# Ledger of designs, part 37: peptides against a protein of PDB entry 4KTY

Target 1, 266 residues: chain A of PDB entry 4KTY
Amino acid sequence: YVLNDIGVIFYGEVNDIKTRSWSYGQFEDGILDTCLYVMDRAQMDLSGRGNPIKVSRVGSAMVNAKDDEGVLVGSWDNIYAYGVPPSAWTGSVDILLEYRSSENPVRYGQCWVFAGVFNTFLRCLGIPARIVTNYFSAHDNDANLQMDIFLEEDGNVNSKLTKDSVWNYHCWNEAWMTRPDLPVGFGGWQAVDSTPQENSDGMYRCGPASVQAIKHGHVCFQFDAPFVFAEVNSDLIYITAKKDGTHVVENVDATHIGKLIVTKQI

## One batch from the design tools (peptide; aimed at target 1 M147 H256)

Design b2_p19_2 (made by RFdiffusion4)
Pose (drawn by RFdiffusion4):
Structure b2_p19_2 (pose): chain A 261 residues (1-241, 247-266), chain P 19 residues (1-19)
Amino acid sequence: YVLNDIGVIFYGEVNDIKTRSWSYGQFEDGILDTCLYVMDRAQMDLSGRGNPIKVSRVGSAMVNAKDDEGVLVGSWDNIYAYGVPPSAWTGSVDILLEYRSSENPVRYGQCWVFAGVFNTFLRCLGIPARIVTNYFSAHDNDANLQMDIFLEEDGNVNSKLTKDSVWNYHCWNEAWMTRPDLPVGFGGWQAVDSTPQENSDGMYRCGPASVQAIKHGHVCFQFDAPFVFAEVNSDLIYITAHVVENVDATHIGKLIVTKQI
Amino acid sequence: SKAETISNILKDMAIDNAF
């Protein structure tokens, strides 16, 4: 989780698992300096840089380009003007070195690309890290921790009213650290996510959210545990437009995996 | 079959509204 500079990112389907190799390249010339440049650009106060909670949260904001001209721009537009399609990248090095050289956000990326770059950032600084893949990952748009699926009278999905969504898969990172800001028992792996989905305190960032706190539903503990809980375990609520028609308690988060040791 | 259709629609919405 610190010294391995290559890895595997899982994707596809639960019974059709695909792998994508990834070069983290945290030891390549120019990468460590690039990680320091990322924190400088985020205007991160130096006095907080010894705190992995702060470093990881800044990283989750700065790896994406929204709000702060950070590292990577997300796109699903099937055009990818003036850049590289997200699927073309095979590691983090070219992205990070291009960012340092050009001093401009790099185009383009999707969730595994954000996760790969963020993993490089964490391991390079010495924060143990890994990439996790969540199959059938929920995106909660209204912060009620459930998927609200509105149906027309005919029972079809009302695409105007329905805003929540579900991904075939989504990748984020876990960072290892104590959580002196939380009661004892909630350190260890913290979910951190640099892929923009929902604002957290006015910026696109997510975490660190204690995985142990998410497991027992104690999502009151900072940061962004309710959103992460919703990604892995929200119920699907079918609502006819308002009457609750049905509840699917098993659809979301069918499997979560990471590369073996 | 209906469940599959709904699932596909949610996935398509995810891509259409991303970023």

Design b2_p19_2_s1 (made by RFdiffusion4, then SolubleMPNN; from b2_p19_2, 10 letters changed)
Fold by OpenDDE base, seed 4:
Structure b2_p19_2_s1 (fold): chain B 266 residues (1-266), chain A 19 residues (1-19)
Amino acid sequence: as target 1 above (266 residues)
Amino acid sequence: SKKEKILKELQEKAIKNYF
């Protein structure tokens, strides 16, 4: 397959789907060198650099700056004083070249920026990759495969009782690879996510998680399948927190999370 | 709906993408 240098990223709301072009630029001068540099910064053994499982996992960690001084600093506080607002980026090239030149994390990214840069990284290294947008994407913070929504007795949301959250949309990547470490049939598309959401065995990274496994409810397989499963299929659990400290489950909604998952066809 | 209102409130109080 001929890898496209330009992609489309879906964003917005499920009822107001928006698209933006993103220049991956995986063939631009210095980009492959930067991807190799990223792996060097990760202290990745040469023997692992030919393994898409290891590469995608390292990329997941290194595209974000957390833990390892990787490529992008995430910011969701709407304050971008020491860098570029996430919305201002139009492609991966400037980000990667800045990282290579400065040898410091680039500010700032959000999910589509992480996904865009990660897509470039994967494609540069010969791993077929695409960006996936999930509308109503859950962020399970307590690893219970549920999205807990706490309500006060008056019906207002109490956001202090849980760290779980729901993105209006979230972007991550799917990378195509064989998974000899998994049972037969769980190769193919693997979910990988460089947006720093949760710690995975000591670093903010996610995947590769078998899309096929997740689709069939197999969350026991490496890597981070429970988290990815929760992103796309968490039940919303509406819990009323009573004044006496008791919690009452008022409702369960199994239909809202992962309401729409969109990706460009390869 | 009540659910939509709750979800909206949750999203407003949670991490949000600004794009």
Scores: peptide ipSAE 0.317, ipTM 0.853, DockQ to the pose 0.393
OpenDDE base, seeds 1, 2, 3, 5: peptide ipSAE 0.313, 0.252, 0.275, 0.283; ipTM 0.845, 0.842, 0.820, 0.823

Design b2_p19_2_s2 (made by RFdiffusion4, then SolubleMPNN; from b2_p19_2, 14 letters changed)
Fold by OpenDDE base, seed 1:
Structure b2_p19_2_s2 (fold): chain B 266 residues (1-266), chain A 19 residues (1-19)
Amino acid sequence: as target 1 above (266 residues)
Amino acid sequence: DKKKKIEEELQKKAVETFF
């Protein structure tokens, strides 16, 4: 989980799983220096740089450009005229070295690019890490652990009211660490996500969230456990918005979200 | 069919892009 510099990222559909190669390149020239530079840009104090909890949380924030002029600018509109299309990247090295030389965010990334670069960052700093792909991954926008789907009276989706969404797949990272700040048993794999999805206490970041805690339904522990829980376990709540302004729950689907979570053993 | 339509609408922003 630290020594491998080439990996495989799962993507596609749950019934048509695909893989792409990704070169992490954590041992390539200039990459460690760039990772240190990232922490410098984050103004991370030296005392915190030995703490994987702090490092992974800072990395989650800094791999995306939001808030802090971090590494990658995300784009999902298929218009990439001012940079490199996300699908053109084959590894982390070119991205990180461009960031180091230009000292400006690199365009563009999507989830697997964010996850790939973040994986390099973690492994480079000695934190065991892997990429995780979740199929039918929920994006809970209002932090209620549900996917609220608002319907018109005719049964069509009201796109204006419906803020939550579902990724056909989403990639994030898991980092291995002890969690002395949590109850016993909630160390080990921690979910961290650098794809800018939701604001977490003032920054677009996510985690570390204890995978074990989430598996046992404990979403009260830092950091961002409710959001990660929702990504993999949200119920779809179909709500009819009546013309009179009332809301009626028409259906609940507990099977749609998080149908498959895949990671490669390294 | 209705369910499929709703699912597709929920995934409008969830796309991997290519060249």
Scores: peptide ipSAE 0.195, ipTM 0.806, DockQ to the pose 0.407
OpenDDE base, seeds 2, 3, 4, 5: peptide ipSAE 0.078, 0.151, 0.085, 0.115; ipTM 0.611, 0.775, 0.761, 0.757

Design b2_p19_2_s3 (made by RFdiffusion4, then SolubleMPNN; from b2_p19_2, 10 letters changed)
Fold by OpenDDE base, seed 5:
Structure b2_p19_2_s3 (fold): chain B 266 residues (1-266), chain A 19 residues (1-19)
Amino acid sequence: as target 1 above (266 residues)
Amino acid sequence: SKMKKIIEELKKKAIEDAF
């Protein structure tokens, strides 16, 4: 989880699982320096750099360019004219070295690119880390632990009212650490995510969220446990918006989200 | 099913098939 510098990322569909190789390169020349530079850009206090809770949270913010001129600019519109298409990247090294050299965000990434770069960052700093792929990954936009799908009376999706969404797949990271800020038993693997999805207390960041806490429904534990819980365990709520302004729950699907979660031991 | 179709539509709005 720290020493391996080449890995595999799962993607595709739950019924058509695909794999992609990714070079983390945490021991390559200039990578440690770049990771330190990232923390410098975040203005992270030196005393906090030895705390994996703080480091992973800062990393989740800084691997994306939002808010803080971090490492990667995300793009999901199939327009990559001002950079490199997300699919063209083969590893973290070129991205991190470009960031260090240019001192500007690198274009472009999507979830597996964010996860790959973040995995390098964590491993480079001695934090055991792995990439996790969740198929049918929910994106809860209103923090109600549900995926609300609003339908017109004709049965079509009301795109104006429907703000929540589902990724066919989504990649994030798990980092191994103790959690002295939580009750005993909630250390170990912590979910962290650098793909900019939701604002968390003023920044686009996510985690560390205790995997054990999430598995046991303890969504009150810092950080961002409700969001991560929703990604893997949201109910799909189909709501018909009536012309008179009333809402009627037509169907509930509790089995669709988080249908398959895959990680490879590296 | 109708629900399956809805989910497929929502998925298309999420992550780009970049591979």
Scores: peptide ipSAE 0.344, ipTM 0.851, DockQ to the pose 0.395
OpenDDE base, seeds 1, 2, 3, 4: peptide ipSAE 0.291, 0.285, 0.338, 0.328; ipTM 0.827, 0.826, 0.847, 0.851; seed 2 fails the geometry check

Design b2_p19_2_s4 (made by RFdiffusion4, then SolubleMPNN; from b2_p19_2, 9 letters changed)
Fold by OpenDDE base, seed 2:
Structure b2_p19_2_s4 (fold): chain B 266 residues (1-266), chain A 19 residues (1-19)
Amino acid sequence: as target 1 above (266 residues)
Amino acid sequence: SKMEEIKKILQEKAIKNFF
């Protein structure tokens, strides 16, 4: 089995899909050592390093800098004064090597950068992995499996009340593994996400969540299945916040989120 | 329609990745 060290990442809009190449470089000098270093920084015991469930979960935490001084600092304010703009990265190698040499988080990443670096991490450690792009990807921040969009009476979004959000697109990873911790049939591709979005049992991480479980609505299965499910299948609840403080549900849209999920098959 | 307008607003207000 040979893993590609160059990939394609989908981005843009659902009706204007764009692609870019990404060099994973999992075989480049120093990259495997850096991946081991990442696990060392995570204080991962040696016994767990052979378990793809643990490794992928740790990776989802450590590829982002939150909580644990992991690899990448995210920035979405279009200001990158203290680092490299996310769009300037062309692969994982420079990021990982910088992390290893500086021993400090690298600035900056957005979802495709996180996904690219995470893909390298997984592949370096012998875990088959691919990047997935979801267009109109939901970010449920209150774990209710729906997107509550609050509107002013004039129709504008009330950002103060609206805590949930939608990404124009979002990239995460799928990692191939058996899941002996789950019922039979829920191994295979597992969603994992290193972009810092929500806290999962104490730190910003996500997955592994069984893709098969999510497809069949089994959100009770570890890890973070409700969040991943919401990313691809949340209903939009449009609520008008009236001046008198009352809330009225104006519309419900079950079709907006997860318009298209694209991945390159390994 | 109202729904189409709301959808448009949502698209415009979506969080953007800058790439």
Scores: peptide ipSAE 0.328, ipTM 0.864, DockQ to the pose 0.280
OpenDDE base, seeds 1, 3, 4, 5: peptide ipSAE 0.326, 0.316, 0.320, 0.306; ipTM 0.865, 0.861, 0.867, 0.853

Design b2_p19_3 (made by RFdiffusion4)
Pose (drawn by RFdiffusion4):
Structure b2_p19_3 (pose): chain A 261 residues (1-241, 247-266), chain P 19 residues (1-19)
Amino acid sequence: YVLNDIGVIFYGEVNDIKTRSWSYGQFEDGILDTCLYVMDRAQMDLSGRGNPIKVSRVGSAMVNAKDDEGVLVGSWDNIYAYGVPPSAWTGSVDILLEYRSSENPVRYGQCWVFAGVFNTFLRCLGIPARIVTNYFSAHDNDANLQMDIFLEEDGNVNSKLTKDSVWNYHCWNEAWMTRPDLPVGFGGWQAVDSTPQENSDGMYRCGPASVQAIKHGHVCFQFDAPFVFAEVNSDLIYITAHVVENVDATHIGKLIVTKQI
Amino acid sequence: SYEVLASNSDFTKLPLTLP
């Protein structure tokens, strides 16, 4: 989780798992300096850089280009003007070195690309890290920790009212650290996510959220545990437009995986 | 090839917010 500069990112379906190799390249010439440049650009106060909670949270904001001209721009537009389609990248090095050289956000990326770059950032600085993949990953738009699916009278999905969504898969990172800001028992792996989905305190960032706190539903502990809980375990609520029609308690988060040791 | 970390059954459910 620190010294391996290559990895595997899992995607596809639960019974049709696909792998994508990834070169983290945290030891390549120019990368460490690039990680320092990322924190400089984020205007991160130097006095907080010894705190992995802060470093990881800044990283979750700065790896994406929203709000702060950070590292990577997300796109699903099937055109990818003036850049590289997200699927063309095979590692983090070219992205990070291009960012340092051009001093401009790099185009383009999707969740595994954000996760790969963020993983490079963490391991390069010495924060143990790994990439996790969540199948049937929920995106909660209204912060009620459930998927609200509105139905028309005919029982079909009302696409105007329905804002929540579910991904075939989503990838984020876990960072290893103590959590002196939380009660004892909530250190270890922290979920951190640099793919923009929901604002957290006015910026696109997510985490560190204690995985242990998410497991027992103690999502009151900072940061962004409710959103992460919703990604892995929200119920689907079918609502006829208001009458609750049905509840699917098993659809979300069918499987979560990471590369073996 | 990989390590299974969890599935949705490994998490405690939270109360629902219904209309």

Design b2_p19_3_s1 (made by RFdiffusion4, then SolubleMPNN; from b2_p19_3, 6 letters changed)
Fold by OpenDDE base, seed 2:
Structure b2_p19_3_s1 (fold): chain B 266 residues (1-266), chain A 19 residues (1-19)
Amino acid sequence: as target 1 above (266 residues)
Amino acid sequence: DYEVLGTNSDFKKLPRILP
C-alpha cells in the first residue's frame, strides 16, 4: 500500500522527458465511497471485491467510459468543448467526485489522466499501484505482437492499410498482487491499463498482465498479455504493398518500441 | 527523478510472423 497521495507522471519525448504533478487524493473525503460506487456501477459481486485480480480488471474497464458508462471519456482530437481539457486536470479527486455526483462519465481524459484516476482507485482499495510511462509505446490492434507499417511504393506510410500505431509515450499502471491463477513466480507487479485501446473479451479493458510474464514472453498468461507485450516489445515491420497486391518486407526494427519504461523513483 | 523499469533489450524477443 502506497501512502503517498501526490505523484509525478512522466511524459513527453524519450529524449526530452517531462513531468507533471498529480494528486491522487486516495484519503480525501468521498473518494473511497466513489471507488465503491464504481464497483457498484460495474455490478461487481461482493465476493470478488476482495480479489485484486478481479478488482484491477474491473477498474481497467470502469475508469474509461466505454461499454459501461465508466468514469472518464477519452478524447485525442484536440476538441474539448463539452468538458475539461485533459491537460487541465491536476489530480483524481475532482474527477472522481464529479463522477459520483453526476453519475455520468467525466470529460475528458488522455492516458495520464486515466492512469492517475486508476492509480487512485487501486490505492483506495488497498492495492499497491504505480504509474508507468512507456516511451515509443506500440498499439497492436490485431494481436500479432508486431507493428505492421505499410508503405506506399514512394515510401510514404499507407494510412489506410496501417492499422497499428505508435505513441510517443503512453502511461498505464502496475498493481502489486499475487497471481494464484498463474504459475509460481508471476505474481508481483501486474500491468493494468484503463486507457481505452483495444477490446478485451468484449470490453475496453487491459490486464492484469504479469510483468514477469511479459518480460519472459509468456503471452498466453491472462490477461491481455499479447497486447501489453506488443506495447513494450513489438518489432516494427515496414512493408511495401505492391500494386499487384504482394507485400515486401523492406525493413525490420526490433529496437524502437519500448525504448524506456519509467516510474517515479521512491 | 525516475526509476527505469526496463528498456527494449530487457524483454524476450519472440519469433516474428512476417506478412
Scores: peptide ipSAE 0.607, ipTM 0.932, DockQ to the pose 0.884
OpenDDE base, seeds 1, 3, 4, 5: peptide ipSAE 0.589, 0.605, 0.581, 0.597; ipTM 0.929, 0.931, 0.927, 0.931

Design b2_p19_3_s2 (made by RFdiffusion4, then SolubleMPNN; from b2_p19_3, 5 letters changed)
Fold by OpenDDE base, seed 3:
Formats: C-alpha cells, structure tokens, sequence
Structure b2_p19_3_s2 (fold): chain B 266 residues (1-266), chain A 19 residues (1-19)
C-alpha cells in the first residue's frame, strides 16, 4: 500500500463496473518535494507532519483547491475550459508537478482524480493508502444522515427542495493508521476524502473517519463520521411535497446507498 | 479484479428522522 506506484480505480455503474489505470508515481522525481510543498502551503507545523491523523486531514483539504489554493480544481460541467478534462489524466505525477511549478491549482479533477492524487500524497509520506469506490454514494447536505428526496405530486423530483444527491459512484481514500484519539479497536483503515463535497469545520475536507466506527454506527467519532456514514448508509427518504405545503413520506429505501464498496485486489 | 470491502448490509442501521 506504500510501494505500489500503479493502481486501478473502479468507476462506472454498479452493474457495469469499469476500471481505469492510475499511476501514483510516489517515487518519481519531484513528487516527494511537491508533497512537502503542499504541507508548506497549508502552513502545517513541523511537529504535526509525523502524525498521520493530521497529515491525512491536511491532505484532504489541500488536494482540493477550495479554501486554500490547493492542488486540484473540481469541475463537473463537462466544459473544462482552460484546463485538462478529468478523464484525460492518467496519473498523479503531471498534476503534482504542474502544481509545484505553477503554484496554482490544477484544472480539472473529479473524484477519481482527487483520490488518485491524494493516494500519491499519502503514500509519498509513508501512509499506507488505497482508493475505494462506493457505488450509490450519498451526499448529505443537511447533516441528518439521510437522503431527503422531495417529490412533486406528479412523482418528479423537486429539485428546489431536494438538496441531497446520490452519485452513481464516488471514490475516496482509506489510510491506515492508529487512532489513539479514539477508543481501542477503531484504528486501522480510515476514510479520507479530498473531493470537495461539504464544509468540515471551516474547510472542504473529510476525515480521517474510522472505517470500523462507520460500520458500527459511531458517528460521534472524529472526524466527519456523520458525513462518511451518510455516504455509505443513508436511507433514501422519498417525500411528496403537496401543494398545501404538507409533506408525506412515500417510501423509505434503506438498501440503496453504499450498495457496493470495492478496492483493488492485492 | 476488485475486492469487495463492504455492502449496504455491513453497516449498522441507525434510527432515522422522518420529516
């Protein structure tokens, strides 16, 4: 999880799983220097750079450009003017070297690009890391651990009222570390996500969230456990918004989100 | 190929708040 410099990222639909190769290149010239530069840009204290909890959290923030002029600018509009389409990237090296050279955010990324670059960052700094893909990944916008889907009386989605969304797939990272800040048993794999989705205590970042904590519903465990929990285990709540302003729960689907979470087999 | 890390059923269900 540290020495492998080429990986596979899974994407597409749960019923049509696709793969893309990704070169992490954590040993390539200039990459370690760039990772250190990223932490410098984050103004991370030297004392914290040996702490994988702090490093992964900072990396989560800095791999995306939001807030802090981090590495990657996200774009989902299929235009990608003035940059490289997310699908054109084949690895982390070009992105990181461009960032180091230009000292400006690199355009553009989507979840697998963020995850790829973040994976390089983690591995480069000696943190075992892998990319995971969650099929039917929820994006909870109102922090209630649910996907509230509002429907018009005709059954169509009310886009104005519906703030939450579901990705057909989403990629993030798991980083291996001890968690002395958590109870015994919640170390190991920690979910971290650099794709800018929600603000976490002032920054677009996510994690580290204990995978074990998420699996056992410990949403109070730092960091961002509620959000990660929602990504993999939100119930879909279909609510009809009636003309008179009343809401009626039409359906609850507790099995849709987090249908399949996969990673590259070793 | 891929390794399945989890599915929906692997996660604890918590009480939900219905509107």
Amino acid sequence: as target 1 above (266 residues)
Amino acid sequence: DYEVLATNSDFKKLPRILP
Scores: peptide ipSAE 0.632, ipTM 0.938, DockQ to the pose 0.893
OpenDDE base, seeds 1, 2, 4, 5: peptide ipSAE 0.619, 0.630, 0.617, 0.628; ipTM 0.936, 0.938, 0.936, 0.937

Design b2_p19_3_s3 (made by RFdiffusion4, then SolubleMPNN; from b2_p19_3, 5 letters changed)
Fold by OpenDDE base, seed 5:
Structure b2_p19_3_s3 (fold): chain B 266 residues (1-266), chain A 19 residues (1-19)
Amino acid sequence: as target 1 above (266 residues)
Amino acid sequence: DYEVLATNSDFKKLPRKLP
């Protein structure tokens, strides 16, 4: 997980899985220096740079440009006139070297680009890491561990009321580390995500969240366990908003979200 | 080739608050 510098990222639909090659290039010239530069830009103390918990959390913040002029600017509007379309990137090296050279955020990324660059960052710093793809990935933005889907009386989705959303797929990272800050048994793979989705205690970052904690419903364990839990295990709650302002639950689907989570087979 | 890490059924279901 540390030595591999070429990978595959899975995307598309759950019933039509696609693959994208990605060059991590953690051993390429200038990449380690750039990763150190990223931590410098984050004003990370030297004492913390040996702690994978702190490093991965800082990385999740700094790989995205929000808040801190980090590496990548996300764009999902299909307008990429002022940079490189997310689909045009083939690896992390060009992105990281551009960031180091320009000292400005690089345009543009989406989830697999964020995950690719973040994977390079983690591996470059000696943290075993992999990219995972979650099909039917929920984005809970009201922290209730549910996907609240509001329907008009005619059965159509009320886009104004419905704030939560579901990605056909979403990519993030898992990093291997001990978690002395958690109870025994919750080390190992930790979910971390640099795609800017929600604010976490002051900035757009996510994790490390113990995969074991998520699987067993320990949403109180730091960091961002509720959000990651929701991504993979939210119930879909279909709610009809009546004209009189009342809400009626029409249906609950507990099987839709997190239908398939995959990674490259080693 | 991909490795399946988890599916929906692998996660513990928690009590939910219905609106």
Scores: peptide ipSAE 0.627, ipTM 0.937, DockQ to the pose 0.899
OpenDDE base, seeds 1, 2, 3, 4: peptide ipSAE 0.620, 0.584, 0.581, 0.145; ipTM 0.937, 0.929, 0.926, 0.701

Design b2_p19_3_s4 (made by RFdiffusion4, then SolubleMPNN; from b2_p19_3, 5 letters changed)
Fold by OpenDDE base, seed 5:
Structure b2_p19_3_s4 (fold): chain B 266 residues (1-266), chain A 19 residues (1-19)
Amino acid sequence: as target 1 above (266 residues)
Amino acid sequence: EYEVLATNSDFKKLPRKLP
C-alpha cells in the first residue's frame, strides 16, 4: 500500500461501475517536502508527526481548503472557470506541487480528487492507505444516523425540508494503524475523509474512524464514527409533511445505503 | 478488478428514532 504509486478509483453507479486511473506519485521529487509543508501549514507539532492518528486527522483537514487554506477547493456546481475541472486531474503530483509553489489552495476537486491527494499524503508519510468507494453514500447533516427524506403530499421530494442527501457514490480513504486510544480490536483500517462534508469539532475533517467500530455499531469511538456510520448504514426514512405541519412516516428502507463498498484489488 | 469490502448487510443495525 505504501509502495504503490499508481492506482484505480471506482466511481459511477452501482449498476455501472466505472474506473479511473490515478497517479499518487508519493516518491516524486518535492512530494514529501510538500507533505511536510502541509503539516507545517497546519502548525502541527513535531511530536505529533510520528503519530498516524494525529497525522491522518490533520491530513483530513488540510487536504481540503476549508478552515485552514488547505490543498484543494471543492466544487460541485459544474462551473470551474477559475481552475482545473475535477475530472481533468490524473494524479496527485501536479496538485501538490502547485500547492507548494503557489502556497494557495488548488482549484478544483471532488471526492475522488480529495481521496487521491489524501492517499498520496498518507502513503508519502509511511501510512498504509487505500481509496474506497461507497455506492449510495449518505450525508447525514443532523447527526441522527438516518436519512430523513421529506415528501410532499403528491409524493415528490420536498427539497426545502430535506437536508440530508445521498451520493450515488463517494470516495474516501482507509488508513492502517494501531489505535491505542481505542479498545483492543479496533485498530487496523481506519476511515478518513478529506472531502469537506461536515464540521468535526471546529474543522471540516473526518476520522480516523475504526472500520471495525463502524461495522459493529460503536459510534461512540473517536473520531467521527457517527458520521461515517451514517455514510454506510443510514436508514432511509420517507416522511410525508402534511399541510397541517404533521409528519407521517411512509416508509423505511434499511438496505439502500452502503449498498457496495469497493477498493482496488491487489 | 475491484475487491468488495462490504455491503449493507455487513453493518450492524442500531435502534433508530423515528420522527
Scores: peptide ipSAE 0.643, ipTM 0.940, DockQ to the pose 0.891
OpenDDE base, seeds 1, 2, 3, 4: peptide ipSAE 0.638, 0.594, 0.594, 0.162; ipTM 0.939, 0.930, 0.928, 0.704

Design b2_p19_4 (made by RFdiffusion4)
Pose (drawn by RFdiffusion4):
Structure b2_p19_4 (pose): chain A 261 residues (1-241, 247-266), chain P 19 residues (1-19)
Amino acid sequence: YVLNDIGVIFYGEVNDIKTRSWSYGQFEDGILDTCLYVMDRAQMDLSGRGNPIKVSRVGSAMVNAKDDEGVLVGSWDNIYAYGVPPSAWTGSVDILLEYRSSENPVRYGQCWVFAGVFNTFLRCLGIPARIVTNYFSAHDNDANLQMDIFLEEDGNVNSKLTKDSVWNYHCWNEAWMTRPDLPVGFGGWQAVDSTPQENSDGMYRCGPASVQAIKHGHVCFQFDAPFVFAEVNSDLIYITAHVVENVDATHIGKLIVTKQI
Amino acid sequence: DPALEAYKEAKIKEIKADE
């Protein structure tokens, strides 16, 4: 989780698992300096850089280009003007070195690309890290920790009213650290996510959210545990437009995996 | 992003169809 500069990112389906190799390249010339440049550009106060909670949270904001001209721009537009399609990248090095050289956000990325770059950032600084993949990952748009699926009278999905969504898969990172800001028992792996989905305190960032706190549903502990809980375990609520028609308690988060040791 | 909106709508409709 610190010294391995290559890895595997899982994707596809639960019974059709695909792998994508990834070069983290945290030891390559120019990468460590690039990680420092990322924190400088985030205007991160130097006095907080010894705190992995802060470093990881800043990283979750700065790895994406929204709000702060950070590292990577997300796109699903099937055009990818003036850049590289997200699927073309095979590691983090070219992205990070291009960012340092051009001093401009790099185009383009999707969830595994954000996760790969963020993983490089964490391991390069010495924060143990890994990439996790969540199959059937929920995206909660109204912060009620459930998927609200609105149905027309005919029973079909009303696409105008329905805003929540579900991904075939989503990838984020876990960072290892104590949580002196939380009661004892909630350190260890913290979920951190640099893929923009929902604002957290006015910026696209997410975490660190204690995985242990998410497991027992104690999502009151900072940061962004309710959103992460919703990604892995929200119920699907079918609502006819308002009458609750059905509840699917098993659809979300069928499987979560990471590369073996 | 029209492509992303289309993907999300198609996925929700697929989940409902599988119900």

Design b2_p19_4_s1 (made by RFdiffusion4, then SolubleMPNN; from b2_p19_4, 11 letters changed)
Fold by OpenDDE base, seed 2:
Structure b2_p19_4_s1 (fold): chain B 266 residues (1-266), chain A 19 residues (1-19)
Amino acid sequence: as target 1 above (266 residues)
Amino acid sequence: NPVLEELKKNRIKEIHNSY
């Protein structure tokens, strides 16, 4: 089995799809050692390193710098002082080698950078992986499987109450593995995400979540299936917050989120 | 509701469009 070391990442808008090349470089010198180093920094026991479930979950945590001094610092403020703008990266190799050399998180990443580096990590460790782009990707922050948009009585968004958000696009990874911890049929592609979005049992990590489980609405299956499900299938709930403290649902949109999911076949 | 649709768009994070 030969894995490509160069890939394409989809981004942009659903009506204006864009692509960028990304060099994964999983076979480049020092990259495997760096991946092992990442697992060492995660204090991952040796017995778990052969388990793709554990490896992918650890990877989802460690590719981001939060909690554990992982690989990449995320930044979304369009300033990117003291580092490299996310758009300047063209592959994973420089990032991983810098991390190994400096032993400090690398600045900066956004979703496609996280996904690119994570893809390298997975592939380097022998886990088949691909990047997935979801257009109109929801970010549910309270795990209720819906996007709650609170409106003032004048119709404007109440930003204080509205905690959920929608990305024009978001990139994450799918990793191929068996899931003996799940019922039969829910192995195969597993969604994993290293972009720090929500805390999962004490760490900013996500997955592995069975793609098949999500497709069939089995959000109770570990790990983080509700969050991933919400990313691709949340309803938009428009809620007017009345002065008396009551909430009134004004509108529901079930068609907006997850309009297009794109991935390259492996 | 056109107003709500417009608001929906305003809630989309566009920070990734620049890259």
Scores: peptide ipSAE 0.157, ipTM 0.726, DockQ to the pose 0.069
OpenDDE base, seeds 1, 3, 4, 5: peptide ipSAE 0.029, 0.024, 0.032, 0.225; ipTM 0.677, 0.622, 0.706, 0.798; seed 5 fails the geometry check

